# Peptides against a protein of PDB entry 6RO1, part 155

Target 1, 216 residues: chain A of PDB entry 6RO1
Amino acid sequence: LGKEIEEYIHKPKYCLPFLQPGRLVKVKNEGDDFGWGVVVNFSKKSNVKPNSGELDPLYVVEVLLRCSKESLKNSATEAAKPAKPDEKGEMQVVPVLVHLLSAISSVRLYIPKDLRPVDNRQSVLKSIQEVQKRFPDGIPLLDPIDDMGIQDQGLKKVIQKVEAFEHRMYSHPLHNDPNLETVYTLCEKKAQIAIDIKSAKRELKKARTVLQMDEL

## One batch from the design tools (peptide; made by RFdiffusion4, then SolubleMPNN)

Design b2_p25_7_s1 (from b2_p25_7, 13 letters changed)
Fold by OpenDDE base, seed 2:
Structure b2_p25_7_s1 (fold): chain B 216 residues (1-216), chain A 25 residues (1-25)
Amino acid sequence: as target 1 above (216 residues)
Amino acid sequence: MKLYDLLTKEEAKELLKKYEELEKK
C-alpha cells in the first residue's frame, strides 16, 4: 500500500508542481536511504528512447542531501552515498531522478540563496533537524488527493481501503494480525498525515508568520 | 545509455551534453 502510493507520488505529472526550492523530500535509491532532503531546483531533460526515437523526458531534481564524506571525495567517479548513522556527513546538492522521491512533504524551508559555502548547506541540515524535532511522529506529507490533486481511481481505492481499515482497527483494537500492523502503520501514517497536514499548515502559517515577523 | 538513478556531477554534465547534442539533430 505504501509502495503503491509512492508509485503515484513520484510521477512527474503529479509531483512537479510541488518541487519548488525548499520543499522537503525523501530520497531513496535502492538500498541507499538519504532520508529527508531539500529541493534546490528541477529540470526537464529531453531524452530520446533509443529504440523508438520517441521523446521520453527525464526529470532531474537537484536535492540537498546529507552525504557521506566518502561521497565528497569520490563525487566525480562515484554516486553520492547517504551519511552513515554515526557520521556527521555533509549536505551536498545531488541530482536525482524524480522517481527516486519516496515522499514529498507539505513543509517548504527557506534555503540560502548561495549554497556554495558549506556552512550554508549545513544550515539547511539544522533546519531539517529542527522540523524533525517539531514533528516527532514524522515530517508531514502532502496529501496525494487533497494537496497534490491526484484523481486516479486506483489511488482512491487504496486510500479508501486504508481508511476503512483504520476505522475497523480503531473500533476493534484486539486483532493482533501481523498484516494489520503493516496496514495500520500505513493508515496511522495517513491519518496522522492528515492531522499533521492540518497542524503543519497551521504551524507553517505560524512559522511563516514568525519568520515574517523576524524579517520585519 | 546507462540510466543513472543517482547522478554524479560529472555524469549529469555528460548526460546534459548528450541531450543537447540530440536536440540539435
Scores: peptide ipSAE 0.018, ipTM 0.328, DockQ to the pose 0.023
Fold by OpenDDE base, seed 3:
Structure b2_p25_7_s1 (fold): chain B 216 residues (1-216), chain A 25 residues (1-25)
Amino acid sequence: as target 1 above (216 residues)
Amino acid sequence: MKLYDLLTKEEAKELLKKYEELEKK
């Protein structure tokens, strides 16, 4: 369910307005979860798709992330890796593709102007940790509808289902509902709805591409 | 010192408007 919402939030048309310096974001790359980092800046790169000649703009956000010390040594040749759970790590500015943002917070930190000194970067980690202490239930997320202004009906339906599920999960006293099966069935139905939305979006994209080809 | 700001709904709407204006250019 969270993954379906993520597929909307990380779209440049929705998230770019909120990628100001100091914005808290989560970064995840495949199996590498960096957790919460801080936006430093973003840039638009013209990416010429080699096969289509279409200019697909690539958006890169520089995010201050907690990286492993090992990844710092290999930073010239290897991608940054998240700090191990038991490792202090080091805060580094890492260029990240916008689609790797798994969450965006309503929180915007005050950050040092100069992030070249290690102490300034590590001070930001202390600030993140202090924010986490203030929000024991988790750092506040941007609301996709109310804050981000996403009007997609597919997203609205996903959110309504999440809210209805959460409400049922919290309102039912734990005692009597054997509905672990219903939770799994709801998760499967939601996964199927995600697939159906993805399919419908592909069909809409194909239909738009066909309409654009018929107008040329 | 203030550690952070929370985005208000009003600020979010303003940011969205600014972005829409930038996309039209």
Scores: peptide ipSAE 0.265, ipTM 0.751, DockQ to the pose 0.722
Fold by OpenDDE base, seed 4:
Structure b2_p25_7_s1 (fold): chain B 216 residues (1-216), chain A 25 residues (1-25)
Amino acid sequence: as target 1 above (216 residues)
Amino acid sequence: MKLYDLLTKEEAKELLKKYEELEKK
């Protein structure tokens, strides 16, 4: 169910309006999970389909991502790799196809105008880490319907199924059924996205409350 | 110092509107 939602949100038709500089996004590429990065810019590339000659526009987003230092040594020829666990890594601007965006946040960071200096790029990592500390249940996501305006009936059905599932999970007393763990692991993957949306909505509400308190 | 902004529903609607206006052009 989460993957089904991703199939909608990464479509240029829906996500492009929200890809402003500073927007937090998650990037995944063929098993490489970069985690949260920051949008720098996007561009439309003209592409010609090799078989039909039809113009198929490609959308490329430049995203500031935490990369492995080892991968940067070969950056001229090899794709950037995510930083390993326990590695500090280095923030690099990586061109990413829009369909590789696995999530889009409601959070838009203030970023330096000039990201050429290493120190400016690393400062953005500190900002991401600070945001993550403020959202212990996860960084808030855009709502596909309410924020992104997606009207697709297929998506609405997916969301309804997720909501119905969540309701059943929370309405069933967690009785000691050992099958709950397996259902929870499979459902944690599916429900993690729903939980991420719901936790994101809750954290958005909390963050608004905290921001209102800091402005007082 | 303000670290980030959160997108409001109103702002989201404005972004969509602006984008639609750009596509119609």
Scores: peptide ipSAE 0.466, ipTM 0.889, DockQ to the pose 0.728
Fold by OpenDDE base, seed 5:
Order: structure tokens, then C-alpha cells, then sequence
Structure b2_p25_7_s1 (fold): chain B 216 residues (1-216), chain A 25 residues (1-25)
């Protein structure tokens, strides 16, 4: 279910309006999970469809990501790799195809205007870590329907299934359903996205309420 | 100092409108 939602949100038609500088996004490239990064900018590239010769626009987003220091030494020839869990890593601006965005946050960070200095890039990592501390249940996601305006009936059905599953998970004590383990691995990812959506909706509602209270 | 902003529903609608206007040009 989470992967099915990702297939909608990473479409340029839906995500481009929200790719402002400072927007938090998750980036995954095959087996490489970079986690949360920050949008710097995006660009439209001309591409030609291999079979028809028709122009197919390719969208590239520059994202500030936590990268392995080893991969940076070879950055001229090799793709950036995510920092290992035990590694400090280094924040680098990486060009990413839009379809590699696995999540888009409602959070837009204030970032330094100049990201060329290492210290400025590393300060953004500190900001991401601070945001993560403020959202212990996970960084809030954009609502695909309410925020992103996706009207696709397939997505609505997926969301309804996720919500129904979440409701069942929260309404039934998790203790007794043996299908929880197999569903737990698939639902750890799907329920983590669903829990992330619902907790993000709740935390977004709470954070909006707190921000509205702080602005009052 | 404010660390971040959260996108409001109103702002999200405005972003969509702005993008639609840019696509129509």
C-alpha cells in the first residue's frame, strides 16, 4: 500500500507544485535509502522517447542528502551512496530523478542561501535532526488527496484500504492476530507509511493547531 | 528562529492554482 501511494506521489503531475527549496523529501534509489533530504531546486530536462522519438520531459530535483564519505571521493565517476547508520556522512547536493522521491513532507525548512560551504550543508543536517526530534512519530507527510489534490480513484481506493487497515490495527488489540507477523513485514512498510500518514495527519493537525495557537 | 514552516491546506491550494496557471501559459 505504501509503495502504491509512492507510485502516485512521485509523478511530476502531482509533486512538482510542492518541490520548493527547503521541502523535506525522502529519496530511495533501488537498494539505497538516503532517508530525509531537502529540496534545493528542480529542473525540466528534454528527453526523447527511445521508440517514438517524441519529446518526453525528464524532471530532475537537486536534493541535499546525507552521503557516504567514501562515495564522495569517487563522486566524479560513481553515484552517491547513502551514509551508513554508524557513519557521520556528509551532506551533498545530489541530482535525483523525480520518480525516486518516496515521500514528500509538509515541512519546508529554512535553509542557507549558499550551500557551497560544507558548514552550511551540515547545518541543514542538524535542522533535519531537530525536526525529527519534534516529530517522534515521524516527519509529517503531505496528504496526497487533501494537500496534493490527487483525484485518481485508484489512489483513493488505496488510501481507503490503508485507513481501514489502520483503523483495524488501532481498534483491535494487536496481541491476538497471528497474521500480524506476515502482515507486519509488509505492513511494517505499509503500516509505517499508513501510520506515518495518520500520525503525520494527527501531528500535522496538532502542529497546525500549535502553530495557530502560537500565531494567535 | 523559526526552523521550518508547515504547509497549510490554503497554501497547498494556492500552490496548485499557481502551477495550473503556469501550465496554461
Amino acid sequence: as target 1 above (216 residues)
Amino acid sequence: MKLYDLLTKEEAKELLKKYEELEKK
Scores: peptide ipSAE 0.472, ipTM 0.892, DockQ to the pose 0.708

Design b2_p25_7_s2 (from b2_p25_7, 11 letters changed)
Fold by OpenDDE base, seed 4:
Structure b2_p25_7_s2 (fold): chain B 216 residues (1-216), chain A 25 residues (1-25)
Amino acid sequence: as target 1 above (216 residues)
Amino acid sequence: MKLYDLLTKEEAEELLKKFEEKEKE
C-alpha cells in the first residue's frame, strides 16, 4: 500500500511544486536505499524516446545524499551507492530521476549556499540527523491529499484502503496480548502525534492565509 | 505553499519545540 502511494507522489505533475531546495526526500533505487536526503536543485531535461521519437521530458532532482566513499571514487563513471550502515559515508549531490523519490517530507531544511566544501555538505547530514532525532517514529511525510493537493480518485481509494486496514489491525483481538497493547499504544500515540502535527500545520496555514489576506 | 516553505529557521524551530511540548503533555 505504501508502494502504491509512492506511485502517485513521485509523478512530476504532483511532486515538482514541492521539490524546493532544502526539501527532505527519500531516495531509493532498486536495492539501493539512500534514505533521507535534501533537495538541492531541480531541472527538466529534454529527452527523446528512441523508439517513438516523442518528447519524454526527464525530470532530474539533485539531492544531497549520504554516499559510500568507495562509490564516490568512480562517481564520474559509476552511479553513487548508499553509505554502508557501518561507515560514515559522505554527503554528495547526486542527480536523481524524480521517480526514484520514495518519499517527500513536509520538512524543509536550510542548506548552505555553497555545497562544494565537504564540511558544508556534512553539516546538512547533521541537520538531517537532528530532524530524525526529533521524529523518532519517522520523518513526517507530505500528505498526498492535504499537502500535495492530489485529487486522483485512485489515490483516494488507496488511502481509504490503508485507513481501513489500519483500523482493522487496531481492532484485531490480538489486543489482548499485553505486549501488543504496548506496541499499539505506541503506534496510536505516534498516529495521534502525526494527526496533531497535521492539525497544527493546517491551523498555522489558515492563520497565515488569513494574515496574507489581511495584508492584501 | 506549505507553511514550512514560508517559515524562517527560527520560526520552524519554535514550531517544532511547541510540538515537542505537546507530545510531552
Scores: peptide ipSAE 0.008, ipTM 0.349, DockQ to the pose 0.063; fails the geometry check
Fold by OpenDDE base, seed 2:
Structure b2_p25_7_s2 (fold): chain B 216 residues (1-216), chain A 25 residues (1-25)
Amino acid sequence: as target 1 above (216 residues)
Amino acid sequence: MKLYDLLTKEEAEELLKKFEEKEKE
Protein backbone atom coordinates (compact mmCIF):
# COMPACT_ATOMS: atom_id res chain seq x y z
CA LEU B 1 0.00 0.00 0.00
CA GLY B 2 2.82 2.38 0.77
CA LYS B 3 4.47 1.52 -2.48
CA GLU B 4 1.23 2.07 -4.26
CA ILE B 5 0.98 5.52 -2.78
CA GLU B 6 4.55 6.22 -3.77
CA GLU B 7 3.71 5.31 -7.33
CA TYR B 8 1.29 8.17 -7.40
CA ILE B 9 3.18 10.82 -5.51
CA HIS B 10 6.36 10.59 -7.56
CA LYS B 11 4.50 11.20 -10.80
CA PRO B 12 5.47 14.58 -12.18
CA LYS B 13 1.88 15.59 -12.76
CA TYR B 14 1.29 15.35 -9.04
CA CYS B 15 4.55 16.17 -7.33
CA LEU B 16 6.05 18.97 -9.42
CA PRO B 17 3.92 21.70 -7.88
CA PHE B 18 5.31 20.74 -4.49
CA LEU B 19 8.98 20.62 -5.41
CA GLN B 20 9.69 24.12 -4.26
CA PRO B 21 13.09 24.96 -2.83
CA GLY B 22 13.22 23.90 0.78
CA ARG B 23 10.68 21.10 0.49
CA LEU B 24 11.70 18.03 2.43
CA VAL B 25 11.74 14.90 0.33
CA LYS B 26 12.94 11.37 0.76
CA VAL B 27 15.19 9.98 -1.89
CA LYS B 28 15.66 6.30 -2.45
CA ASN B 29 17.54 4.74 -5.30
CA GLU B 30 17.20 0.99 -5.32
CA GLY B 31 19.15 -0.11 -2.28
CA ASP B 32 20.46 3.36 -1.51
CA ASP B 33 18.31 5.20 0.97
CA PHE B 34 19.41 8.78 1.36
CA GLY B 35 16.66 9.55 3.81
CA TRP B 36 15.34 13.05 4.03
CA GLY B 37 16.82 15.75 1.89
CA VAL B 38 15.83 19.20 0.81
CA VAL B 39 14.77 20.27 -2.64
CA VAL B 40 17.03 22.92 -4.08
CA ASN B 41 15.63 23.17 -7.58
CA PHE B 42 13.98 21.17 -10.31
CA SER B 43 14.16 21.23 -14.05
CA LYS B 44 12.19 19.83 -16.90
CA LYS B 45 14.19 18.64 -19.84
CA SER B 46 12.77 17.57 -23.11
CA ASN B 47 13.97 14.12 -23.92
CA VAL B 48 13.40 12.61 -27.29
CA LYS B 49 13.19 8.88 -27.25
CA PRO B 50 15.77 7.73 -29.75
CA ASN B 51 13.62 5.00 -31.22
CA SER B 52 10.19 6.59 -31.38
CA GLY B 53 11.01 10.25 -31.64
CA GLU B 54 8.44 10.79 -28.94
CA LEU B 55 9.04 13.53 -26.46
CA ASP B 56 9.62 11.97 -23.09
CA PRO B 57 10.27 14.78 -20.68
CA LEU B 58 12.77 14.10 -17.95
CA TYR B 59 12.24 15.74 -14.64
CA VAL B 60 15.33 16.24 -12.56
CA VAL B 61 15.22 17.55 -9.05
CA GLU B 62 18.30 18.79 -7.30
CA VAL B 63 18.14 17.58 -3.75
CA LEU B 64 20.49 18.37 -0.95
CA LEU B 65 21.32 14.94 0.43
CA ARG B 66 23.65 13.57 3.03
CA CYS B 67 26.26 11.75 1.02
CA SER B 68 29.23 9.64 1.91
CA LYS B 69 32.67 11.18 1.76
CA GLU B 70 33.53 8.70 -0.92
CA SER B 71 30.74 10.12 -3.01
CA LEU B 72 32.41 13.48 -2.77
CA LYS B 73 35.66 12.16 -4.08
CA ASN B 74 34.06 10.29 -6.92
CA SER B 75 31.18 12.65 -7.59
CA ALA B 76 32.32 13.23 -11.13
CA THR B 77 32.38 9.59 -12.11
CA GLU B 78 30.18 7.78 -9.66
CA ALA B 79 26.68 8.24 -8.46
CA ALA B 80 26.33 9.70 -5.02
CA LYS B 81 25.96 7.24 -2.20
CA PRO B 82 24.17 7.85 1.06
CA ALA B 83 26.22 8.44 4.15
CA LYS B 84 26.72 5.39 6.29
CA PRO B 85 24.90 5.41 9.61
CA ASP B 86 28.11 5.94 11.54
CA GLU B 87 29.47 8.41 9.06
CA LYS B 88 29.00 12.12 9.36
CA GLY B 89 28.78 12.45 5.64
CA GLU B 90 28.42 15.70 3.80
CA MET B 91 25.43 17.44 2.40
CA GLN B 92 25.65 17.60 -1.37
CA VAL B 93 23.32 18.78 -4.06
CA VAL B 94 22.47 15.68 -6.02
CA PRO B 95 20.42 15.65 -9.18
CA VAL B 96 17.82 12.91 -8.97
CA LEU B 97 15.06 11.81 -11.23
CA VAL B 98 11.70 12.72 -9.81
CA HIS B 99 10.56 9.13 -9.63
CA LEU B 100 13.23 8.51 -7.00
CA LEU B 101 11.31 10.63 -4.55
CA SER B 102 9.82 8.15 -2.14
CA ALA B 103 8.14 10.74 0.02
CA ILE B 104 7.28 14.40 0.02
CA SER B 105 6.90 16.25 3.28
CA SER B 106 4.54 19.01 4.11
CA VAL B 107 7.54 20.70 5.70
CA ARG B 108 9.41 23.30 3.77
CA LEU B 109 12.66 24.65 5.16
CA TYR B 110 14.40 27.88 4.62
CA ILE B 111 17.63 27.17 2.84
CA PRO B 112 20.64 29.40 2.41
CA LYS B 113 20.73 31.26 -0.86
CA ASP B 114 24.27 30.13 -1.48
CA LEU B 115 24.79 26.43 -1.02
CA ARG B 116 28.35 26.46 -2.33
CA PRO B 117 29.90 26.78 1.12
CA VAL B 118 30.03 23.51 3.02
CA ASP B 119 28.86 25.23 6.17
CA ASN B 120 25.70 26.40 4.47
CA ARG B 121 24.93 22.92 3.26
CA GLN B 122 25.65 21.42 6.65
CA SER B 123 23.38 23.98 8.27
CA VAL B 124 20.53 22.46 6.30
CA LEU B 125 21.34 19.09 7.79
CA LYS B 126 21.01 20.63 11.22
CA SER B 127 17.65 21.97 10.19
CA ILE B 128 16.53 18.55 8.99
CA GLN B 129 17.67 17.03 12.25
CA GLU B 130 15.77 19.66 14.16
CA VAL B 131 12.63 18.84 12.21
CA GLN B 132 13.16 15.18 12.94
CA LYS B 133 13.42 15.98 16.63
CA ARG B 134 10.18 17.89 16.47
CA PHE B 135 8.49 15.00 14.76
CA PRO B 136 9.61 11.92 16.65
CA ASP B 137 6.98 9.82 14.90
CA GLY B 138 8.35 10.86 11.55
CA ILE B 139 8.45 13.91 9.37
CA PRO B 140 4.94 14.74 8.23
CA LEU B 141 3.98 13.84 4.70
CA LEU B 142 1.88 15.71 2.23
CA ASP B 143 -1.59 14.33 2.01
CA PRO B 144 -1.82 12.96 -1.51
CA ILE B 145 -5.50 13.78 -1.69
CA ASP B 146 -5.98 16.85 0.43
CA ASP B 147 -2.63 18.51 -0.11
CA MET B 148 -1.48 17.19 -3.46
CA GLY B 149 -4.94 17.10 -4.96
CA ILE B 150 -4.62 13.64 -6.43
CA GLN B 151 -8.06 12.56 -7.53
CA ASP B 152 -7.20 9.12 -8.78
CA GLN B 153 -9.82 6.64 -7.69
CA GLY B 154 -7.24 3.94 -7.27
CA LEU B 155 -5.38 6.04 -4.76
CA LYS B 156 -8.57 6.89 -2.93
CA LYS B 157 -9.31 3.23 -2.57
CA VAL B 158 -5.84 2.58 -1.25
CA ILE B 159 -6.16 5.37 1.26
CA GLN B 160 -9.55 4.12 2.33
CA LYS B 161 -8.12 0.69 2.90
CA VAL B 162 -5.27 2.11 4.92
CA GLU B 163 -7.65 4.19 6.99
CA ALA B 164 -9.91 1.26 7.56
CA PHE B 165 -6.99 -0.84 8.58
CA GLU B 166 -5.71 1.81 10.94
CA HIS B 167 -9.09 2.12 12.48
CA ARG B 168 -9.24 -1.61 12.99
CA MET B 169 -5.78 -1.69 14.46
CA TYR B 170 -6.60 1.05 16.89
CA SER B 171 -9.90 -0.51 17.80
CA HIS B 172 -8.50 -4.00 18.23
CA PRO B 173 -5.10 -3.90 19.84
CA LEU B 174 -4.13 -7.37 18.73
CA HIS B 175 -0.88 -6.87 20.61
CA ASN B 176 -0.17 -10.53 21.05
CA ASP B 177 0.19 -11.94 17.56
CA PRO B 178 3.85 -11.98 16.47
CA ASN B 179 2.76 -12.29 12.86
CA LEU B 180 0.83 -9.12 13.31
CA GLU B 181 4.02 -7.33 14.24
CA THR B 182 5.47 -7.94 10.83
CA VAL B 183 2.25 -6.96 9.16
CA TYR B 184 1.96 -4.18 11.67
CA THR B 185 5.42 -2.93 10.87
CA LEU B 186 4.60 -2.95 7.21
CA CYS B 187 1.20 -1.52 7.90
CA GLU B 188 2.62 0.93 10.41
CA LYS B 189 4.91 2.18 7.74
CA LYS B 190 1.89 2.50 5.53
CA ALA B 191 -0.37 3.71 8.29
CA GLN B 192 2.22 6.16 9.42
CA ILE B 193 1.83 7.74 6.04
CA ALA B 194 -1.87 8.24 6.65
CA ILE B 195 -1.54 9.12 10.32
CA ASP B 196 1.25 11.47 9.51
CA ILE B 197 -1.06 13.14 7.08
CA LYS B 198 -3.68 13.88 9.69
CA SER B 199 -1.25 14.47 12.50
CA ALA B 200 0.95 16.46 10.20
CA LYS B 201 -1.97 18.56 9.18
CA ARG B 202 -2.69 19.20 12.79
CA GLU B 203 0.91 19.70 13.69
CA LEU B 204 1.56 21.76 10.60
CA LYS B 205 -1.38 23.84 11.55
CA LYS B 206 0.10 24.12 15.01
CA ALA B 207 3.60 24.66 13.72
CA ARG B 208 2.37 27.16 11.21
CA THR B 209 0.52 28.85 13.97
CA VAL B 210 3.65 28.84 16.08
CA LEU B 211 5.77 30.06 13.20
CA GLN B 212 3.22 32.70 12.45
CA MET B 213 3.16 33.65 16.08
CA ASP B 214 6.92 33.96 16.09
CA GLU B 215 6.76 36.11 13.00
CA LEU B 216 4.14 38.20 14.53
CA MET A 1 22.21 4.74 -22.19
CA LYS A 2 21.60 3.60 -18.66
CA LEU A 3 19.35 6.28 -17.39
CA TYR A 4 20.93 6.51 -14.01
CA ASP A 5 18.25 7.16 -11.49
CA LEU A 6 20.88 9.17 -9.72
CA LEU A 7 22.80 11.38 -12.01
CA THR A 8 26.28 12.49 -11.33
CA LYS A 9 26.80 16.17 -11.69
CA GLU A 10 28.68 15.55 -14.86
CA GLU A 11 26.06 13.21 -16.21
CA ALA A 12 23.36 15.67 -15.37
CA GLU A 13 25.23 18.47 -17.02
CA GLU A 14 25.88 16.37 -20.07
CA LEU A 15 22.28 15.37 -20.30
CA LEU A 16 21.24 18.94 -19.86
CA LYS A 17 23.59 20.02 -22.61
CA LYS A 18 22.33 17.33 -24.91
CA PHE A 19 18.80 18.39 -24.30
CA GLU A 20 19.58 22.02 -24.84
CA GLU A 21 21.30 21.20 -28.08
CA LYS A 22 18.34 19.20 -29.26
CA GLU A 23 15.92 21.95 -28.34
CA LYS A 24 17.90 24.36 -30.48
CA GLU A 25 17.56 22.00 -33.44
Scores: peptide ipSAE 0.022, ipTM 0.494, DockQ to the pose 0.026
Fold by OpenDDE base, seed 3:
Structure b2_p25_7_s2 (fold): chain B 216 residues (1-216), chain A 25 residues (1-25)
Amino acid sequence: as target 1 above (216 residues)
Amino acid sequence: MKLYDLLTKEEAEELLKKFEEKEKE
């Protein structure tokens, strides 16, 4: 169910307005999970499909991602790879197809104007880590309906199913279902998205209130 | 469009300084 929501969110018609510089996004390419990165910019490339002659625009977003050190050495010939769990890695600006965005956060960071120095890029990683510390239950996501304004009825149905499933899981009617663990894992991913959106919106309101109080 | 800016310019600059100090150690 989380994958179904992702299929709507990563569509250019929905996500492009939210890909401003500093926006937190998750990038996943097949088996490579880069985790949270930061949008630097995006570009539209005219792609002519060789067989149909139809203009299929390619949307490429430049995302600052934590990459392995090995990826740095092979950057000219090989695609970037995510840093290993025990590796510090290095933040690099990586061109990513928009459909590889697995999540879009409501959080937007201030980023240095010049990302050429390694220290400036690494500072952004520290900023991401600080945000993660502030949100132990996960970085807040954009709400597809309320924030992104997606009107697709299919998405609304998916969300309703997720909400109904979450409600059923919490109301304990399925105590004896042996598939509860599998459903729970899938629903935890979805519920984590929906609950994290509502809770994170509340926490963000609280955090903003705290930040505003510290600025007063 | 609900944009939530969590890090101010000042906070980002402070984080940069902390990072630079740790790399020199």
Scores: peptide ipSAE 0.025, ipTM 0.416, DockQ to the pose 0.080
Fold by OpenDDE base, seed 5:
Structure b2_p25_7_s2 (fold): chain B 216 residues (1-216), chain A 25 residues (1-25)
Amino acid sequence: as target 1 above (216 residues)
Amino acid sequence: MKLYDLLTKEEAEELLKKFEEKEKE
């Protein structure tokens, strides 16, 4: 279910309006999970469809990502790799195809205007880490329907299934269902996205309420 | 110092509107 939602949110039609500088996004490239990064900018590239010769726009987003130091040494020839869990890593601006965005946050960070200095890039990592501390249940996601305005009926059905699943997971009878473990592995990813959506909705609602209370 | 902003529903609607206006241009 989470993957199905990702297939909608990474479409340029839906995500481009929200790719402002400072927007938190998750980036996954095949087996490489970069985690949360920060949008720097995006650009439209001309692409020619191989079969029709028709112009197909390709969108590239520059994202500040935590990369392994080893990959940076070979950055001229090799694609950036995510930092290992035990590695400090370095923040680098990486060009990413829009379809590699696995999540988009409602959070927009204040970032330095100049990201050329290493210290400025590393300061953004500290900011991300601070945001993560403020959201122990996960960084809040944009709502695909309410925030992103996606009207696709297929997505609505997916969201309804996720919500129904979440409701069932948090309902008392399912605590004793042994199928929870197998469903938990598949649903840990899906339920983590659903929990992330629901917790993000709750935290967004709480954070909006707190922000509204602080602005009042 | 403010570390981040959270997108409000109103702001999201404005972003969508702005994007639609640019696409029509």
Scores: peptide ipSAE 0.485, ipTM 0.904, DockQ to the pose 0.708

Design b2_p25_7_s3 (from b2_p25_7, 8 letters changed)
Fold by OpenDDE base, seed 4:
Structure b2_p25_7_s3 (fold): chain B 216 residues (1-216), chain A 25 residues (1-25)
Amino acid sequence: as target 1 above (216 residues)
Amino acid sequence: APLYELLTKEEAKKLLEEYEKKLKE
């Protein structure tokens, strides 16, 4: 279910309006999970499909990501790799295809105007980490329906299923059904995403309330 | 200085509207 939601979120039609500088996004490339990064900029590139001659626009978002230092040495030829869990890593601006965005946050960071200095890039990592501390249940996600305005019935059904599943998981510990293991692995990922969405919604609601109170 | 801003529902709607306007332009 989480993957199904991602399939909607990463579509340019839906996500481009929200890719402002400072927007927190998650980036995943195949087996590489970069985690949360920060949007720096995005660009539309014209790509001509070699077989059809049709112009297929490619959308590239420059995302400040935590990368392994080893991958940066060969950065001219090799794709950046995510920092290892035990590695401090280095924040780098990485061009990312928009479809590689696995999540988009409601959080928009204030970022330095000049990200060329390493210290400025690393300061953004500290900011991300601080945001993560403020949201122990996870960084708040954009609501695909309420925030992103996705009207697709398929997504609505997915979300309803996720919500129903979450409700069932909270109401009935699925511990007793042995056939649940295979469903559970798929459901765990789905449930985790659902939990992340729900937690994010709760935190967003709380945070919005706090921000509204501070403006008041 | 604030560390971050949270997108409000109203702001999200505005972003969508602005984007739609840009697409029609």
Scores: peptide ipSAE 0.503, ipTM 0.914, DockQ to the pose 0.685
Fold by OpenDDE base, seed 3:
Structure b2_p25_7_s3 (fold): chain B 216 residues (1-216), chain A 25 residues (1-25)
Amino acid sequence: as target 1 above (216 residues)
Amino acid sequence: APLYELLTKEEAKKLLEEYEKKLKE
């Protein structure tokens, strides 16, 4: 269910309106999870030539991501790799295809105007970390329906199923409600858990079986 | 200075409207 939601939100027609500088986004490329990064800018790449079977224009978003030191050495020839858990890494502006955005946050950071200096880029990492501290249950996500305005009935059905599931989960006597900011409604809280599979897994392990988790 | 801002539902609607206008240009 989480992956199904992701397939909607990363579509350019839905996400581009929200890709302002400073917007927090998650980037995942194949097996590489960069975690939370910050949007710097985006650009439309050339209209797919009519001869290429893809009718939809490609968009590239420049995202400030925490990259491994190895990525810095091979930046000219190799794709960026996420920082390892045991390293500090370095924040780099990485061009990312829009469909690689796995999540979009309601959070928009204030970022330095000039990101050329390493110190300015690293300061953004500190900001991300501070935001994460303020949201112990996870950085808040945009609501696909209420915020992003996605009207697709398929998505609505998915969200309804997730909301129903999460409602049952949080209604369990042994389950504690997530401590999200009061700005979010109960529905938004449920959506947040539903979209962030990692967060959902953590909550489900407390109250539900692994089998139920796999159904999301 | 504030570290970040949170997008409200009302602001989100405005962003959508602005984007739609840009698409028509």
Scores: peptide ipSAE 0.491, ipTM 0.909, DockQ to the pose 0.732
Fold by OpenDDE base, seed 2:
Structure b2_p25_7_s3 (fold): chain B 216 residues (1-216), chain A 25 residues (1-25)
Amino acid sequence: as target 1 above (216 residues)
Amino acid sequence: APLYELLTKEEAKKLLEEYEKKLKE
C-alpha cells in the first residue's frame, strides 16, 4: 500500500509544486536508500526520444543527500551511494530524477544560502537529525489528498484501505497478534544489532585512538 | 532561529494555485 501511494506522489504533476528549497524528501534508487534529504533546487530537462521526436520533459531535483565518502572519491561518473548507517558520510548535492522521490514531507528546513562549503552542508544533516528527534514516530508526510491535491480515485481507495488498517491496528492491540509480535521482535532485534554495531565501532575507534596515543 | 516550517493546508493550496498559474503562462 505504501508503494502504491509512492507511485502517485513521485509524479511530476503532483510533486513539483512542493519541491521548494528546504523541503524534506526521501530518495530511493533501486537498492539504494538515501533516507531523508533536502531539496536544493529542481530543473526541467527536455529529453528528446530519438525515435519519436517527442520531447518528454524529465525533471531533475537536486537533493542534498548523505552519501558515502567512498562514492565521492570515485570518479564523477559513478552514481552517489548512500552512507552506511555506521559511517558519518558526507552531505552532497545529488541530481535525482523526480520519480525517485519516495516521500515528501510537510517539513521545510531553513537551509544555508550557500551550500558549497562542507560545513554548511553538514549543518543541514544536523538539522535533519534534529527534526527526526522531534518526530519520533517519523517525519510528517504531505497528505496526498489534502495537501498535494491528488484527486485520483485509485489513490483514494488506497488511502481508505490504509486508514481502515490503521484503525484496526489501533483498536486491536498489536500485542495479541503473534505475527505482529514476531515482526516487532525482529525489528527490535535489528535495531539492537544496529546499536551494538555502532557501540562496537565506537569502542574500536577508542581503542585505535588509545593505540595511536601510545605510539606517539 | 526556527529550524523548520510545517506546510499548512492553506499554504499547500496556495502552492498548487501558484503552480497552476505558472503552467498557464
Scores: peptide ipSAE 0.491, ipTM 0.910, DockQ to the pose 0.675
Fold by OpenDDE base, seed 5:
Structure b2_p25_7_s3 (fold): chain B 216 residues (1-216), chain A 25 residues (1-25)
Amino acid sequence: as target 1 above (216 residues)
Amino acid sequence: APLYELLTKEEAKKLLEEYEKKLKE
């Protein structure tokens, strides 16, 4: 279900209005997870479809991402790679196709105007880390319906399924504690649906098979 | 100094409206 939501939010018609400088976004590319990065700018590129010859606009977003130092040495010939967990890495501005955005946050960072100096780029990493500390349950995501204004019925059905699952999970006899119901109500009011999806998946992983988790 | 801003629902609506206006121009 989380992946299905991603298929909507990364579409240019939905996400472009929210790609301001400083916007936190997640970037994933072919198994490479860069985690949270920061939007610097985006541009529209002309593209010609090979088979039809029709003009199809290609959108490229420049995102400040934590990259491995090894990949930077070969940056002229090789694609950037995410920093390994055991390395510091370096923040670099990477051009990314918009469809590679896996998440968009409601958070917009204040960033330095000049990102050419290494120190300025690294300061942004510190800012991201500080934001992550302030949101222990995860960085808040844009609501695809309420914030992004997506009207697609397919997405609405996905969201309804998630909500129904969450309701069943929290209504389970093991959660019949009045305090838990209160917490759930507060979470519904303050928590964003995308964060709840992640939480639900984590709980499902504990209780269900990997195959069942893939259904969400 | 503030580290970040959170997009409110009202602000999100404004962004959408502004974008729609730009598309119509």
Scores: peptide ipSAE 0.497, ipTM 0.910, DockQ to the pose 0.741

